# Peptides against a protein of PDB entry 2AUS, part 130

Target 1, 323 residues: chain A of PDB entry 2AUS
Amino acid sequence: ADIKREVIVKDDKAETNPKWGFPPDKRPIELHIQYGVINLDKPPGPTSHEVVAWIKRILNLEKAGHGGTLDPKVSGVLPVALERATRVVQALLPAGKEYVALMHLHGDVPEDKIRAVMKEFEGEIIQRPPLRSAVKRRLRTRKVYYIEILEIDGRDVLFRVGVEAGTYIRSLIHHIGLALGVGAHMAELRRTRSGPFKEDETLVTLHDLVDYYHFWKEDGIEEYIRKAIQPMEKAVEHLPKIWIKDSAVAAVAHGANLTVPGIVKLNAGIKKGDLVAIMTLKDELVALGKAMMSTQEMIERSKGIAVDVEKVFMPRDWYPKLW

## One batch from the design tools (peptide; made by RFdiffusion4, then SolubleMPNN)

Design b2_p18_5_s4 (from b2_p18_5, 7 letters changed)
Fold by OpenDDE base, seed 4:
Parts: sequence; structure tokens; C-alpha cells
Structure b2_p18_5_s4 (fold): chain B 323 residues (1-323), chain A 18 residues (1-18)
Amino acid sequence: as target 1 above (323 residues)
Amino acid sequence: SSKLDRYVNPLPERKYPP
């Protein structure tokens, strides 16, 4: 998520009409909720699905979805996309994750050996999905981006770990324990990051949501519920972006594929087959789609389908049809 | 108190309406 992507400008003269659309910072509260994502601090105990059901009840919503399951005992960052934004969670499924984990060793191991062995688990690891996962139990490679040991207290090792999506921390700890020769298990786990969502001022509890909704509905104070809900655009910050002309927005919002002439600017390093976010010049999410060209091909070509539009988020009426 | 609670990124103090 922290990789600053270069922005390549293709049309430096492209302007946007300030009267069209609803920029993420200028949505009325009801519209903000309809296109919102909550950075929820999931408590330990409930399933991620139960927590989503509670949010729907608290906020009087018809639809919501989460940006990747946390086990019942696991706390921390659970992005919950609301209403019309519900499908934006698909952008978060492939996003990197960070956890803080407590590993309990089944024997005494010198601290130097713990540190050395855990460092060897940075990089590519072979994992087998646990039996309870809906994922086919094929051996798969996953990336561990970093391991940071926070504390070693006898047999208890507290560490931060950044991982590729679908890395099983329980399985990682099991393999670390095997490599240490004593065995280990995951005592505790918290997710501290899911792509662009982290432990920051945007992290809210279920209790906060109850209170903030009450302040809005009973006291007319929208400030707290507005701050508790992030715009759906937050959920795509980690994706490569393509910014389009105002004249292309209505077509894409109707489900038309993005063609090369509609592109104003784009991120560097887009590959064919990548998931990309199609944005307005006001940083509004129009759609998610599959790149049909690389960044270089989108620059060099004058025509062709740049993005196969898979999921439209923007309403059809926010921008006029200009053809 | 979970050992994890001590190493959660310190969240800014949440302002509630008075």
C-alpha cells in the first residue's frame, strides 16, 4: 500500500467541471454513508460476518461487506464497505496485511536463535492452507514482507509481520516453531493493517458507531458519523489508478469499457491483467476493472480498450452524457 | 490485559461529543 506510484500525465490540458460529481470530501452525509467504508476495530469473539450484521443494524443499512475475514478470536482492522460501496471490498482482498502476533514456544530457545530463525522467514514461504479455509488446500508460495520482533519474554515472542494477502499467520508460527526445533503456536493475533486501512484516527469500534449514529439521529450532529466512515475511494488507494476525462465518466458509469482516448493521467507500472481503479479528475471512484494494456501501451496507443470494466460504483447521473 | 494491547499502535484519544 505504501508504494508511491508515479503519475504519468497524458493530457495536461484536461479540466473537470466542479459542478459534476460528488468528490469524496463533499458528499452529503447520507451519500457519504452510501459510498462509505468503516475502518472497524473488530473485537475478539464475534465472526467477521456477525460484526458486519451488527454494523448493518446499528447504521440501518441494507448491504455491507468486509475486506477480508478475521477469525473470531482475532481483533483489529476490518474494513467494512457499506451499501453501494459494498463491492469495493474486492480491492482489499488482494491487499497486503499486517499483524501483531504473540507466538508461544513449546520449549526454551536462546533469543539470538529466535531472532536469526525468524529473519529467515522474511521473503517467500511455502504455505498449506488450514483445513477450515474455503481455499483449495494446494501448496502455495506467499510473501512475508517483513518480520519485526517487538518483545521476547522467555517462550513468548511478540512480533509485527507484513504479509501477502492470504498468508496464514497461524501456519507461519507453526513453521517457525518447527524451524526452532521446539514447536510453537499462535497465542494471540491482531490485524493492524489491511491495505490502506491501519490503526489510526479512522479506526472505530462498534461502540463508537452506536454513539456516533445516536448523535446524528437524535442530536443532529453529523460530524462524528462522517469521520467514522471513510469514502469508498480510501479502499482503492493501494491500487493503480487511471484518471479519465469528464466526457468518459458517464459511459464508464453505464458499464462501457474505458478506451485509450478517455485517459488523462495514469499510474506507472500497470500491467495487462492488473486490477485498476478508474477515477475522475476529482478523485471519485467510477469503476474497478481489468487492465487490457500496460501503462506504456496506454501512453503509446491512440485507440483501443484500456480497461475492461468489471464493477461500476458511480451513479449514472453524477456526470452528464457528453455524446 | 493481553500483551498485544500494549503494542497496538497508540490510537489518538477519541473525541466524543461532550
Scores: peptide ipSAE 0.028, ipTM 0.561, DockQ to the pose 0.725; fails the geometry check
Fold by OpenDDE base, seed 3:
Structure b2_p18_5_s4 (fold): chain B 323 residues (1-323), chain A 18 residues (1-18)
Amino acid sequence: as target 1 above (323 residues)
Amino acid sequence: SSKLDRYVNPLPERKYPP
């Protein structure tokens, strides 16, 4: 999520009509909810699916989806995309994750040795997915971005860990325990980050959602529910972006592929096959798609398919059809 | 656990209607 991306301008004269679209900050409350993502603090106990079903009941929604499963016993950051935004969760699945974990050692180990061995697990590690995972149990590499030891208390080690998507913290702790020679298990786990979603002022509970929905429906106070829901554009902040002309928006909103002439500006470092967000000049999410060109090819070429559009989010009527 | 909770960011304060 923290990858700074340069913005390359292809058309410096491109303007946007202020009367078209609904920028994330200017959506009426009903529309904001329809294109919303909740940064939920998932409680321990329920499944991620049960929590999504509860949110749907609390907020009177037809559809919702989560940005990556947390185990029943695991708490913390669970992005829940609402209604028209439901499919934006696909952008969050490949995103990096952060956790705070409590590791319990099965024997006594000097603190200096704990610190030294845990530092060796930064970088590429080999993991086998657990039996309960829908993923085939093949050995695979995963990146550990960082390990920060927060506390050591005898056999209990509290640590923060940043990891590539689909890294199993339980398996990491098992391997650390083997390397320490005493064995270890995961006592507790909380997810503190999922891509652009973290523990901040946007983190809300199920109870907050009940209260905030009540204040809106019974008292007419929309402020709380508005703040409790992030715009869907938040869920794509970590993706490479392509910004398009107003004249291209309606075509993409109808499911047409993005062609090179529609591009106004784009992030550096897009590769063929990357998941990209197609944005308006008002930073509205139009669609997600697969890059068919690199950034360099999108700059140098005058024509061709730049993005294969996979998922449209924007309504067809927000921008006029100019073709 | 009490240990884990120390390193969790505080949740936003519950607001009530005025």
Scores: peptide ipSAE 0.026, ipTM 0.556, DockQ to the pose 0.833
Fold by OpenDDE base, seed 5:
Structure b2_p18_5_s4 (fold): chain B 323 residues (1-323), chain A 18 residues (1-18)
Amino acid sequence: as target 1 above (323 residues)
Amino acid sequence: SSKLDRYVNPLPERKYPP
């Protein structure tokens, strides 16, 4: 999520009409909810699916989806995309995640050995999915981006860990325990980040959502529910972006592929096959798609399909047809 | 309180209408 991407300008003269679209910060409350994502603090106990069902009941919604399953006993950051934003979760599923974990060792180990061995688990690890996972039990590599030991108290090791999507912290702790020679298990786990979503002022509980919805519906106070819901564009902050001309927006919103002439600016480092966010010049999410060109090819070429549009989010009428 | 509560960001204070 924290990867700063350079922005390359292809058309420095491109302007945007302020009358077109609905910028993320200017949506009426009903529209904001329709294109919203909640940074939910998932309580321990319920499944991620139960929590999504509760949010739908609380907010009177037809559709919602989560940005990556947390186990029942696991608390913390669960992005929940609402209504028309529901499919933005496809951007969050592959996103890196951070956890704080409590590992309990099954024997006494010198602190220096704990620190040394845990440091060796930074980088590429081999994992097998747990039996309870719907994922085929194939051996796979996963990246551990960092391990930060927060506290060692006898046999209890509290640590922060940044991981590639679909890394199993329970399996990591099991392997650390084996490497230490005493065995270990995961006592507690909290997810502290899911891509661009973290523990910050945007993190809300189910109780907060109940209260904030009540304040809106009964008291006419929209401020709290507005702040509790992030714009769907938050869910794509970690993706490489391509910003397009106003004249290209309606075509893409109709499901047309993005062609090279429609590009105003783009992030560096896009590769063919990457998931990219197509944005307006007002930072509105038009669509998600697959890059058909690299950044370099999108700069050098005058024509061709730049992005294969997979999922449109923007309504077809927010921008005029200019083709 | 879980042992984790010491090392996670504090939850935002609940704000209610005055």
Scores: peptide ipSAE 0.026, ipTM 0.601, DockQ to the pose 0.911
Fold by OpenDDE base, seed 2:
Structure b2_p18_5_s4 (fold): chain B 323 residues (1-323), chain A 18 residues (1-18)
Amino acid sequence: as target 1 above (323 residues)
Amino acid sequence: SSKLDRYVNPLPERKYPP
């Protein structure tokens, strides 16, 4: 998620009208909530669905959705997209995840052997989804990006792990235990990252949300609830972006595909078939779509469909029709 | 407290609203 993508400027003369749209940092509180994402610290115990239902009750919302299920016993980073932003969670499903895990070994193993064997599990691993998963139990490859051992205390191994979406840490720990020859199980698990969402100043509890909503509704203090909710644009920070002309915004907001003449600037390294975020020059999310061209083709071509628009987020009236 | 204790039951058993 922290890969800085180069920005290529295609039209250096493109300006944006300050009167149009609602930039992420300048939305009225009601509109901010309608286009919000909470970086929730999910407690252990409840399901991710129960937690989403509680957020809807606490904040008096009709719709919300989460950026990838945490098991009941698993705590930590659960992005919850609100109201009109609910479908932005589709951008978070394929995102990388980080966890801190406690592995308990079923026998004594020298520390040097633990470190050596766990290092061998960095890279490509073969996994089978657990029985409880709605995913078909086919063998699949997943990438372990890194393993960082934080502490070894006898049979208890605390480690940080970065993984591809849909990697099962419980299965990883089981295989590490087999490779060590003593067996192991997952004692505890916390998710510390889900794409652009991490343990930082934006992480909030369900209790924080209760208190902050009360301060807004009873005391008229919106500051706390405003800070507790991130703009929906946060949920697409990890995606490649295409920034468009003001004249193209209303068409895309009506569900028209993005054509090459509408592009002002774009990230390097977009491939045909990639999920991309279409942005205004004020960094407002217009839509998600599928790239129909590479970055290079979007630079070199004068015409054609650049992005097949799959999901619009921006209201149709934020920018004028200029066609 | 070991670094383990920070990740072992890190949240008090707070009764969340029903």
Scores: peptide ipSAE 0.022, ipTM 0.524, DockQ to the pose 0.131

Design b2_p18_6_s1 (from b2_p18_6, 6 letters changed)
Fold by OpenDDE base, seed 4:
Structure b2_p18_6_s1 (fold): chain B 323 residues (1-323), chain A 18 residues (1-18)
Amino acid sequence: as target 1 above (323 residues)
Amino acid sequence: MEEERRKKIEEERKEKLK
């Protein structure tokens, strides 16, 4: 998620009208909520679905969705996309995750051996999905991006782990325990990151949301609830982006596919089939779509479908129809 | 350890909100 993608400019003369659209920082509070994502600190105990239902009740919302299930016993970063932003969770499901895990060893192991063996689990691992997952129980590879040992206290190993989406930390700990020769289990798990969402100043509790909604509705103070909700554009920060001309925005907002002439700038390294975010020149999310061309093809070609538009977010009236 | 980690996060949040 931290890879700064190079930006290639195709049209350096492209201007944007400041009167059109609603940049992420300039949305009225009601519109900000309609296009919002909460970086929720999920408590241990409830399901991710129960927590989403509570947020809907607290904030008086019709629709919401989460950016990837946490087990009932697992706490931490749960992105919850609101109302018109609900479908942005599609961008968060495939995003990398970070966890802090407590592993309990079933026997005594020298610290040097713990450190050496855990380092061998960085990179590609073979996992079998647990029985409770909706995923077919086929053996699959997953990336462990890093393992950082935070603390070793006898048989208790606290570690940070960065993983590919759908890596099972419980299964990782089980295999580490087997490699150590004593066995191990997952005692505690917290998610500390889900793509662009992390443990930072934007992380809020359910209690914070109750208070902040009260301050807005009863006291007229919108500042707290505004800060507690991130713009939906936050949920696509990790995706490759294509920025489009003002003249192309309304067409894409009507569900038209993006054609090559509409592109102003784009990220390097887009491949055919990648999920991409279509952005305005004001960094507003217009749509998510499937790249039909590579970055190189989008540069070299003068015409053709660049992106098959799958999910429109922007209202049709934010930009004028110029076709 | 989860409670101590939560306390540390709450402390770091309180420092950033000051």
Scores: peptide ipSAE 0.008, ipTM 0.445, DockQ to the pose 0.076
Fold by OpenDDE base, seed 3:
Structure b2_p18_6_s1 (fold): chain B 323 residues (1-323), chain A 18 residues (1-18)
Amino acid sequence: as target 1 above (323 residues)
Amino acid sequence: MEEERRKKIEEERKEKLK
């Protein structure tokens, strides 16, 4: 999520009509909810699916989806995309994750040895998915971006860990315990980050959502529920972006592939096959798609399919048809 | 009553984030 991507301008004369679209900060409350993502603090106990069902009940919604399963016993950051934004969670599945974990050691180990061995687990690790995962139980490499030891109390080790998507912290702790020679297990786990969603002022509980919905519906106070819901564009902040002309927006919103002439600006380092966000010049999410060209090809070419459009989010009527 | 409830909920939220 924290990779600053260079922005390359292809058309420096492209303007946007201020009367078209609904920028993330200018959506009426009902429209904001329809295109919203909640940064939920998932409680320990319920499944991620039960929590999504409760949010749908609390907010009187037809559909919602989560940005990657947390186990019942695991708490913390669960992005929940609402209504028309529900499918934006596909952008969060490949995103890096951070956790705070409590590891319990099965024997006494000197603190210096704990610190040294845990540092060796930064980088590429080999793991096998657990039995309960829908993922094939083949050995696979995963990146551990960082390990930060927060506290060591005898056999209890509290640590922060940043990992590639689909890294199993339980398996990491098992391997650390083997390397320490005493064995270990995961006592507690909290997710502190899922891509652009982290523990910050946007984090809300199920209880907060009950109260905030009540303040809106019974008291006419929108402020709390508006702040509790992030715009769907938050869920794509970590993706490479392509910004398009106003004249291209309606075609993409109808499910047409993005062609090279529609591009105004784009991030550097897009590769063929990357998931990309197609944005308006007002930073509205139009669609997600697969890059069919590199950034360089999108600059150099005058024509061709730049993005295979997979998921449209923007309504068809926000921008006029100019074709 | 409702303003006091709102203030209390906002305070409890600020405490959960510390």
Scores: peptide ipSAE 0.016, ipTM 0.482, DockQ to the pose 0.075
Fold by OpenDDE base, seed 1:
Structure b2_p18_6_s1 (fold): chain B 323 residues (1-323), chain A 18 residues (1-18)
Amino acid sequence: as target 1 above (323 residues)
Amino acid sequence: MEEERRKKIEEERKEKLK
């Protein structure tokens, strides 16, 4: 998620009208909630769907969605997108994940052997989805980006693991245990990261949300609930971005595809088929879409469809129609 | 053909806005 992407400027003279749109920092509290994402600390016990249903009840919301299922027994980072931002979860589902896991070994293994074998599980692994997964039970490759052993206490191994979306930590631990020759199981699991969302000052509990909503509705204090909700733009920080002219914003907000003349600046390394975020010059999320060109093609070409717009977030009236 | 293509483009635009 922390891939620093170079920004290529295509039009250095492009200005933005300060009267148009609603930058994330300038949204009234009601509008901030309508375009919000909660970095929820999911408790162990409930399903991710039950937790989303509770958030909807607590905050009096019509719609919400989560940025990737945590199992009932798994705690930690669950991004919950609210109201008009609900479909921003599309950006979070394919995002890398980090976990802290407790692995229990079924026999005694020297620490040096544990460390050596766990390091061999960095890189490409072959997994079969568990029976409970909605994913077809076909063998598939997944990336383990890193394994960091935090602590070894006899048969208990505490470790941090960064993984590709849809990597099963329970299956990883089972295969580590087989490679160690003694067997192992997952004792505990916490998700510490989901794309741009991590364990930081933005992480809130269901209890915090109850209290913060009460402070707003009963006491008129909006500060706590405002801080507890991140702007939807946070949920796309890990995506490659394309920034567009003010004259292109309203067309994209009406569901038109982005054409090359509308581009002001863009990230390097966009490939055809990549999920991209279309942004205003004020860093407002207009839409998500598929890149129909590479970064290089978007620079070199004077015309054509740059992005097939898949999902619009921005209201049609934030920017004027200039067509 | 052209009218069916217009309907399909309009349906695709409606899905992008839902």
Scores: peptide ipSAE 0.036, ipTM 0.532, DockQ to the pose 0.010; fails the geometry check
Fold by OpenDDE base, seed 5:
Structure b2_p18_6_s1 (fold): chain B 323 residues (1-323), chain A 18 residues (1-18)
Amino acid sequence: as target 1 above (323 residues)
Amino acid sequence: MEEERRKKIEEERKEKLK
């Protein structure tokens, strides 16, 4: 998520009409909720699906979805996309994750050996999904981006770990324990990050949501519920972006593929087949799609399909039809 | 009651950010 993507400008004279659309900071509260994502602090105990069902009940919503399952016993960052934003979770499922884990060793190991062995687990690891996973139990490689040991107290090792999506921390700890020769298990796990969502001022509990919804509905105070819900655009901050002309927005909002002439600016390093976010010049999410060209091809070509539009988010009426 | 609850929630949030 932290890869700063260079922005290449293709049309430096492109302007946007301030009267069109609803920028993420300018949505009325009802519209903000319709295009919202909650950075939920999932409590330990309930499933991620139960928590989503509770949010739907608390906020009187028809639909919601989460950005990646946390096990019942696992707490922390669970992005929950609301209403019209529900499908933005597709951007979050493949996003990197961070956890704080407590590993309990089944024997005494010198601290120097713990540190040395855990450092060897940075990089590519081979994992088999657990029996409870809906994913076929095929061996697969996963990236461990970093391991930071926070504390070692005898047999208890507290560590931060950054991982590729679908890395199983329980399995990582089991393999670390085997490499140490004593065995280990996961005592505690908290997710501290899911792509662009982290532990910050935006993190809210289910209790916070009950209170904030009450303050809005009974007292007319929207400030708390507004701050508790992030714009759906937050859920795509980690994706490569393509910014389009105002004249292209309505066509893409109708499900038309993005063509090269519609591009104003784009991130560097887009490859054919990448998931990309199509944005307005006001940083509104229009659609998600599959890149049909590289960044270089989108710069060099004058025509052709740049993005195969898979999922539209923007309403068809926010921008005028200019074709 | 409700204004005191709001102040308490704001204070608890400011403490979690320190």
Scores: peptide ipSAE 0.020, ipTM 0.518, DockQ to the pose 0.080

